Peptides against a protein of PDB entry 3V4L. Designs and how they scored, part 14

Target 1, 386 residues: chain A of PDB entry 3V4L
Amino acid sequence: GQPLAKDKVALLIGNMSYWEHPKLKAPLVDVYELTNLLRQLDFKVVSLLDLTEYEMCNAVDEFLLLLDKGVYGLLYYAGHGYENFGNSFMVPVDAPNPYRSENCLCVQNILKLMQEKETGLNVFLLDMCRKRNDYDDTIPILDALKVTANIVFGYATCQGAEAFEIQHSGLANGIFMKFLKDRLLEDKKITVLLDEVAEDMGKCHLTKGRQALEIRSSLSEKRALTDPVQGAPCSAEALVRNLQWAKAHELPESMCLKFQCGVHIQLGFAAEFSNVMIIYTSIVHKPPEIIMCDAYVTDFPLDLDIDPKHANKGTPEETGSYLVSKDLPKHCLYTRLSSLQKLKEHLIFTVCLSYQYSGLEDTVEEKQEVNVGKPLIAKLDMHRGL

## One batch from the design tools (peptide; made by RFdiffusion4, then SolubleMPNN)

Design b1_p9_2_s2 (from b1_p9_2, 4 letters changed)
Fold by OpenDDE base, seed 4:
Structure b1_p9_2_s2 (fold): chain B 386 residues (1-386), chain A 9 residues (1-9)
Amino acid sequence: as target 1 above (386 residues)
Amino acid sequence: MTELVSYAP
């Protein structure tokens, strides 16, 4: 019969905003598009941007808590990376220059931990470079992997080669995701699907002789990303997994704030990623005697590193939010919280209403503190070890 | 002009 997944879980990491390395752009688009495709495939998706080493370790640990016997696990990574001695290293945004294996996450170590969970399928999609790092002389002594015959690696490039993105004036996918996205929903064995993606990439004149997809697999069964999830969670572990994932994706409820002047503000929230939320404010009622009125958000927790210069923008795009802007209400002020994984406490902030009465020159301010609890990924307390 | 940016640092 067709294999059934007990559940399907994906961790997607896109690193772009490197501290000591060239900044990337495509991982934003690639993680977002892949998230939407995997959701159509009934995956529970955790999508994270711009993680430090510590945050990447914690994201992997939380991902491993979602894995169990017969669960399909998919790890996608887009960012800087290298390969030494057949071991793939994902480079965190805080990695030093030069970086070593001690500053990076080894994919084969993650695979070992996934095999301990007795997963039904392990898929790694690695959109990173596979050049040797000559500054890393560490030979990882990896313990022998179990013979599980349920492993697939899709590498965006060949061993010793580079992976690329296409930079232009707009948003574009990386080369790998550009071709992967067109086939990802096909009901095919995952290795056959990736082979077709490799053929499509091979037709690309831009990357011909520079980048080619490599498939490394030990997959004895006809498993596909389209494989149906087994019915209602019948185990305590499946219930816990569903609750943990749901908890990590819960948005704050929209609020209607009422000020003493009679102005009503709608405060709303939208998820761009599991660690990226847009806050928006709109004036829903204004007394006629108030001629000017703006609602700003301020006084965010210091651990979020919110620059006021990028807060309270007239468009989502001015905050750096290009992907969800079509789904946001118009005529708001927008603020993008891009580092929700750093939030240690409840998200408490101030809504400041600035307004002017007809016939008065002076601007009046009213403030309300808002506590929205722990939004999205912040509910997982990824910082429990600090 | 389409620029290819490497994921090698």
Scores: peptide ipSAE 0.385, ipTM 0.878, DockQ to the pose 0.855
Fold by OpenDDE base, seed 5:
Structure b1_p9_2_s2 (fold): chain B 386 residues (1-386), chain A 9 residues (1-9)
Amino acid sequence: as target 1 above (386 residues)
Amino acid sequence: MTELVSYAP
């Protein structure tokens, strides 16, 4: 019969805003596009940008809670990384320079934990360098992996080689994702799909002799990313998994705020990633005696590290939101919350209405506090380990 | 110019 997945779960991590390392750009686009493709494949996708070591550990732990017997698990990582002794290390944004294995996440440790969940398929897509880190001489003592015959690694590059992005004036994919995205929806065994991606990437003149896709697999069955999810959740574990995923993707409801002056504001929310939300405000009603009015959001929780200079922009693009801008309402003020994983409390903020009456020179202000609870990934309380 | 940026730090 056709293989069935009990469920399909993906964790996508894109690290680009490194503190002590060169900043990247492609992981933003790659995580976004891969998220949309995997959603079309009925994956439950958690998409996270710019994670610290602690946040990456917690994201992996939450991902492992979504895994169970016969579940397909996919981990994608785009960012800085290295490979020592056949172990792949993902580099968090807060990693020191130089970094070592103790500052990084070992992919083979994650694989071990996935095997303990008795997963139906384990896919690792590693868009990172596989160059040796000479500052790390540690040999990780990994426990012996089980012979599960359900493992696939797609490495963006060969052992000891580098992975690359193409930086230009616009949004672009990394080299690996550029070719992967064109084939990801194909109903093929995942190793066959990746072999075709390797052939397509091998035709690229920019990466010839610099980057080549490597496939490492122990996949004894014909498993595909297109494999259908087994029907209705029949277990308590499946219900828990569905609830856990749903919590991480719940947006606040849109609000209509009414001010004493008679101005009405629409407050709306959009997800760019599981940890990135856009807030937008619009004036939906204005009394004729009010000649000018603007609705600003302010007084955000300090944990979000929101610079007021980047809030309340006339376009999504001015906030750094280039991907979801087409789906947002026009003629708003936009604010991008890029670090929702840092939110320990409810998202409480102020909506400030600034307005002027006809024939008065003085600007009047009215304020309303808004509590939207814990949006998106903030519901998972990724900080509960402190 | 299109620049290739390495994912090696």
Scores: peptide ipSAE 0.401, ipTM 0.883, DockQ to the pose 0.847
Fold by OpenDDE base, seed 3:
Structure b1_p9_2_s2 (fold): chain B 386 residues (1-386), chain A 9 residues (1-9)
Amino acid sequence: as target 1 above (386 residues)
Amino acid sequence: MTELVSYAP
């Protein structure tokens, strides 16, 4: 019979905005597109951008809490990385230059922890470099992995090689995701699917002799990403897992704010990623005596590091939100909260209405404080360990 | 020419 997954869970991390390293672009698109594909495959997907070391550790810990016996686990990473002695290291955005293993997450350590969960399948998709880091002399003493025969690594590049993105004027995938996305929905054994991706990537003239997909697998069963999830969650653990995932994806409800001047504001929320939310405001009612009015959001929690210069834009694209802009209401002011993982408390902010009456030169302001609780990933309290 | 950006630092 076709294998059944008890559940399917994916953690996708895209690191781009490095502090001490070259900035990347493709991980934004790659994480977003892969999220949408894995959701079509009935994966519970947590998608995170631009994580520090501490935030990456917590994201992995939360991912491991979603894993259990017979669950399919998929970890995708796009960003800077290296490989020393057959160990893959994901580089956080706050990693120093040079970085060492102590500043990075070892994928094989995550695999060990996934094996302890008795998972049905462990898939790692690593869109990072596999060059040796000559500044890291640490020899990881890894305990012997269990023989679980359920492990698949898809490396975007071969050992000792680099992974690349194509620099375009617009949004583009990394090279690995460009080919992976065309095959990912196929009902094939995951190793067969990745082999086809490797053949497709091998036709790319830009990467010939520079990047080639490597597949490392111990997968003894015909398991696919298309394998159906076992029916209704019958276990308490499955219910808890579903609730935890749902918590991490709960948006604030849309609000209608009424100001004393008679202006009504619609305040709405959209998820771009599990840690990235767009706030949008629109004027839904304006008295005729008010000639101009704008509704700005301000006074965000300091932990979010919101630059007011990037808030309250006339288009989603001006905030850096290119992916969800088609699904957003038009004629709003848009603000992108890109670091929801940093939120320790409730998301409290001010909606400031600036308006002008007909025949008055002076601008009037009214303010309302809004508490939307903990949106998306902020519900998981990823920072409570400090 | 299409430039490739490396994921190596």
Scores: peptide ipSAE 0.405, ipTM 0.886, DockQ to the pose 0.767
Fold by OpenDDE base, seed 2:
Structure b1_p9_2_s2 (fold): chain B 386 residues (1-386), chain A 9 residues (1-9)
Amino acid sequence: as target 1 above (386 residues)
Amino acid sequence: MTELVSYAP
């Protein structure tokens, strides 16, 4: 019969905004496009941008909680990375310069933990460099992996080589994702699909002799990303997993705020990623006696590190949101919260209305506090234990 | 010119 997945879960991490290393751009587009494709394949997708070491560890731990016997697990990473002694290291955004294995996440350690969950398929898509880090002579003592015959690695580059993005004036994919996205929905064994991606990428004149896709697989069965999920979740564990994933992707409900002056504001929320949310405000009713009226969001929790200079913009693009701008209402003020994983408490903020009456020179202000609870990834409580 | 940016630090 056709292979069935008990469930399908993906963790996608894109690191770009490094503190001590060159900034990247493509991981934003790559994580977004891959999220949309994997959702069409019935994956439960957690998509995260710009994680610290601690935040990456917690994201992996939460991902492992979603894994169980016969579940398909997919880990995608785009960012800086290295390979020492056949061990792949993902570099967090807070990694020092130079970084060491102690500052990074070892992919083979994650694989070990996935094997302990008795997963049906383990797919790693690693859009990172595989060059040796000469500043780290640490040989990780990895425990022996089990022989599970269900592992697939798609490396964006060869051993000892670099992975690249193409920077131009617009949004672009990394080189790996540029070719992967065109084939990802094909009903093929995952190793056959990746081999076709390797052939397509091999035609790229820009990376010829610099980057080539490498496939490492122990996969003995015909498993595909298109494999259907086995029936309605009948187990208590499957219900808990579905609820946990749903909580991590629940947006706050849109609100209509009414001010004493008779102005009505619509407050709305949109997810760009599991840790990135856009707040938008619009004036939906204004009394005719009010000649000027502006609605600002302010007083965000300090743990979100919101720069007021980037808040309350007239376009989503001015906030750094280029991907979801087409799906947002027009004629709003927009604020992008890019670090929801840092939120320890409820998201409480102030909506400030500034307005002027006809024939009065002075501006009047009214304020309302809004509590939207823990939005998106903040519901997973990734800070449990600090 | 399209610039290739390496994911090596």
Scores: peptide ipSAE 0.386, ipTM 0.878, DockQ to the pose 0.848

Design b1_p9_2_s3 (from b1_p9_2, 3 letters changed)
Fold by OpenDDE base, seed 3:
Structure b1_p9_2_s3 (fold): chain B 386 residues (1-386), chain A 9 residues (1-9)
Amino acid sequence: as target 1 above (386 residues)
Amino acid sequence: MTKLVSTAP
């Protein structure tokens, strides 16, 4: 019969905004496009940008809580990375220069933990460099992996080689995602799909002799990313998993704010990623005696590190939101919250209405505090130290 | 021109 997944769960991490390392660009588009494709494949997808070491550990721990017997687990990482002695290390955005294994997440350690969950399939898609880090002489003594025959690695590049992104004047994928996205929805054994992606990448004149896909697999069964999820969640564990995922994807409800001057503001929310939300404000009613009015958001929690200079933009693109801008309402002010994982408390902020009456030179301000609870990934309390 | 940029740190 066709293999069935008990459930399908994916964690996607894209690190770009490194503190001590060169900034990347492709992970933004790659994580977004892969998220949309995996959602079409009935994956529960957590998508995270720009994680610190601590935040990456917590994201992996939360991902592992979604894994259980017969669940398909997919980990995608796009960012800086290295490979020492056949161990792959994902580099957090706060990693020092030089970084060591103690500052990084070992993929093989994650695999060990996934094997303990008795998963139906373990897929790792590693869009990172695989050069040796000569500043890290640590040989990780990994316990022998169990023979589960359900592991697939897709490495964006060969051992000891670099991965590349395409830089042009616009948004672009990394090389791996550019080819992967065209085939990801195909009903094929995952190793066959990746082999076809490798062939497509191998035809690219840009990457020929620079980057080639490597597939490492022990997958003994015909399993595909298209494999249907086993019917309605009947187990308590499946219900808990569904609730946990849903909790991490709950947006605040849109609000209509009414000011004393008679201006009405629509406050709306959109998810770009599990840790990235756009707030938008629009004036839906204005008295005729008010000639100008704007609705600004301000007084955000300090944990979000929001620069007011990047808030309240006339376009989503001016906030750095290039991907969801088509789905957003027009004629708003837009604010991008890119670090929702850092939020410890409820998201409380002020909506400030600045307005001018006809025949008065002075601007008037009215303010309303808004509490939207914990949006998206902030509901998982990733910062609760153990 | 399309430029490949390494994602090496």
Scores: peptide ipSAE 0.231, ipTM 0.849, DockQ to the pose 0.833
Fold by OpenDDE base, seed 2:
Structure b1_p9_2_s3 (fold): chain B 386 residues (1-386), chain A 9 residues (1-9)
Amino acid sequence: as target 1 above (386 residues)
Amino acid sequence: MTKLVSTAP
C-alpha cells in the first residue's frame, strides 16, 4: 500500500541578519516559498527567520515536541554553515567570529533526537556551505545513530564546497531552492525527487561546476513528501500536537478601534513567518469635521527591538515585507514585527490617533492601548529557560 | 552577468 504519515511537521530556519558574519538574502525567499509548498503538502510548518543560538535550540526543541512515531519530520536550514568530520553545523545569527561547534547547532544531534521520536521519515534540507571550519578542532563524539532506514539528507552543495545565492537587485532564491521548488510537489520517493533536482541543477549553465546537490540517504521505503496524512487524529497525542501547532500559528483577530472623536480604526494582522507579523492600520470612518487623521502604532515591548523609523510605513515593502504585500489590504500604515520569538510577555502596544479639526491649527491626539496576547510563535514561550 | 555569492561566513 502507499505509505501513510501519522502527521507531517516541518521546521524551516532562514538566517540572514548575522551580527559578525556577511548578511545573506536568499533565506527570506527560500523559507517563504518552501513554507507555501510544504503547506500544500499538508505539512505543519514552523517558519523562523534570524534566530540566535538559544532561539534555534528552542525552535528545535519545540519541533521535536511535534514529532512522534510515524510522523514525517522535515528540517530545512538556509544560512551560514560548515561541515567538520561529516557533522553539519548551522550557524546562528549571534555566532561569534570565528565560530565553533559550541556556538552552532549540530544537525546530527537533531537527527539523533528525531530518531528517539520514532519518526516515519527524517528529511534534512541543508542550504548552507559545507566547508571545513579550521577554527573548530572539536571532534564531536556523537552516539551511534540508530539504523532506522528513514533518513534523507539533501545538501545544497558537495562536501567541502560552498553554496551560493544569486546576487540580484531584487528578491532571488538560493541555488538549491530555485530547483527544489519546481519538483517539491511531485508524487515521487523523496530520494528520486532530489535526484531529479540534482539533474536540473547539473544542467543549469549558472551552477554547472560551481554547485551540485548531494543526496545522502538510508531510506529503504518508497516515502514521498506527498504521502497522505493518516486520517483524523485518533490519539490524544495527535490532538495535543495539532493544538500546539495551531496555537503557534494563531494570529490576533482584526480589531475595530473607536476613538472619542468618532474616528474608527481597523487594526489588522498578517503572518509573514511564524516569528514575523505585519500590523496594519486603516481609517475606516472619519467624521467630516476632521480634515487630517493618521493612526500610528507605538510603545511596543522593548524585547522586540522595533525601530520607530521602520514602523508605520505607507507600504509593506518599506517595512521590509516584500512577500506578503499582495495579500495585505491597501492604503494602510504597516509595521513589521520581525522578532516575535523574543516576546516574553503579551504584545501590548499603543494605537495613537493624530487628527486635526477643520478651522483649528492644533493637532489632537488620542491613544488606545491594545493587548493582542502572544501572537504566533510567541505562544511557545521560546524564552522560558532564561 | 549573474553573480553567484557564496553563503560561506
Scores: peptide ipSAE 0.182, ipTM 0.834, DockQ to the pose 0.758
Fold by OpenDDE base, seed 4:
Structure b1_p9_2_s3 (fold): chain B 386 residues (1-386), chain A 9 residues (1-9)
Amino acid sequence: as target 1 above (386 residues)
Amino acid sequence: MTKLVSTAP
């Protein structure tokens, strides 16, 4: 019969905004496009941008809580990275320069923990450089991996080589995702699918002699990303997993705020990623005596590091949201919250209505506090491990 | 000209 997954769970991490390292661009597009493709494959996808070491550890721990016997686990990482002694290290955004293994997440340690969950399939897609880090002399003594015959690594580049992104004037994929996205939905054994992606990369004149996909696998069964999920989630564990994932993806409900002046504001929320939310405000009713009227969001929690200069923009693109802008309502003010993993408390903020009456020179302000609870990934309380 | 940029730090 066709192999069945008990469930399918993916963690996608895209690190771009490094503190001490060159900033990347491709991980934004790559994580977004891969999220949409994996959702079409019935994966429960957690998508996270710009994680610190601590936040990456917690994201991996929460991902491991979603894994169980016969579950398909997929980890994608796009960012800086290195490979020492056959161990792959993902570099957090807060990593020092130079970084060491103590500042990074070892992929083989994550694989060990996934094998303890008795997963049905373990897929690692590593869109990072694989150069040796000469500043890290640490030889990790890793425990021997179990012989599970359910492991696939897709490395964006060969051992000791660099991965590349395309610098264009617009949004562009990394080289790996550019070819992976065209085949990811194919009903093929995952190793065959990745081999076809490797052939497509090898035919590209841009990547020839610069970047080649490496596939490392121990996969004894014909498992595909297209493999159907086994039955209804009838087990207690499957229900818990579904509830945990649903919590991490629950948006605040859209609100209609009514001000004393008779202005009505629609407050809406959109997810760009599991840790990135766009707030948008629109004037849905304005009395005719009010000639100018704007609805600003202000007074965000300090743990979100919201710069007011980047809030309340006339377009999603001015907030840095280029991917979901087509799915947002027009003629709003937009604010992008890019660090929801940092939220320790409820998301409380102020909606400030600024307006002017016909024939009055003075601007009037009305304010309402809004509590939307913990949106998206903030419901997992990734910071509670301290 | 498409510029490839390394994602190496």
Scores: peptide ipSAE 0.208, ipTM 0.843, DockQ to the pose 0.790
Fold by OpenDDE base, seed 5:
Structure b1_p9_2_s3 (fold): chain B 386 residues (1-386), chain A 9 residues (1-9)
Amino acid sequence: as target 1 above (386 residues)
Amino acid sequence: MTKLVSTAP
């Protein structure tokens, strides 16, 4: 019979905005496109951008809580990384320069923990460099992995080689994702699918002799990303997993705010990633005596580090939101909250209405505080130690 | 010209 997954869970991490290292661009598009493809494959996807070491550890811990016997687990990482002694290290955005293994997440440690969950399939897609870090002399003593015939690694590059992104003036995929996305929905054994991606990458003149996909697997069964999820969650564990995932993806409801001047504002919310939300405001009703009227959002929690210069933009693109801009309503003011994992409490902020009456030179302001609870990933309290 | 940039730090 066709193999069944008990469930499918994916964690996607894209690190770009490094503090002490060169900034990347491709992870933004790659995480977004892969999220949409894996959702079409019935994966529960958590998508996170720009995580610190602590936030990455907590994201992995929350991902491991979603794993259980016969669940398909997929970890994707795009960012800086290295490989020492056959161990792959993902570099957090707060990593020092130079970084060491103590500042990074070891993928083989995550694999060990996934094997303890008795997963049905473990897929690692590592879109990072595999060059040795000469500043890290640590030989990781990894505990012996269990002999499980359910592991697949897709490395964007060969051992000891660099991975590359295409520096374009616009949005572009990384090299690996550019080829992976065209095949990811195919009903093929995951190792066969990745081998076809490797062939497609090998035909590209840009990548030929610079970057080649490496596949490492112990996968003895015909497992595919297209394998159907086993029907209705009958176990208590499956219900808990579904509830945990649903909490991390719950948006605030759209609000209609009414001001004393008779102006009505619509306040809306959109998810770009599990930790990135767009707030948008629009004037839905204005009395005729009011000639000018704008609705600004302000007084955000300090934990979010929102620069007012990047808030209340006339376009999503001016906030740095290029991916979801087509799905957003037009003629709003837009604010991008890019670090929802830092939110310790409820998202409370002020909506400030600035308006002018016909024949009065003075601008009038009215303010209303809004509490939208914990949006998206902020429900998982990723900043609280377990 | 399409420039490849390494994702190595």
Scores: peptide ipSAE 0.205, ipTM 0.844, DockQ to the pose 0.814

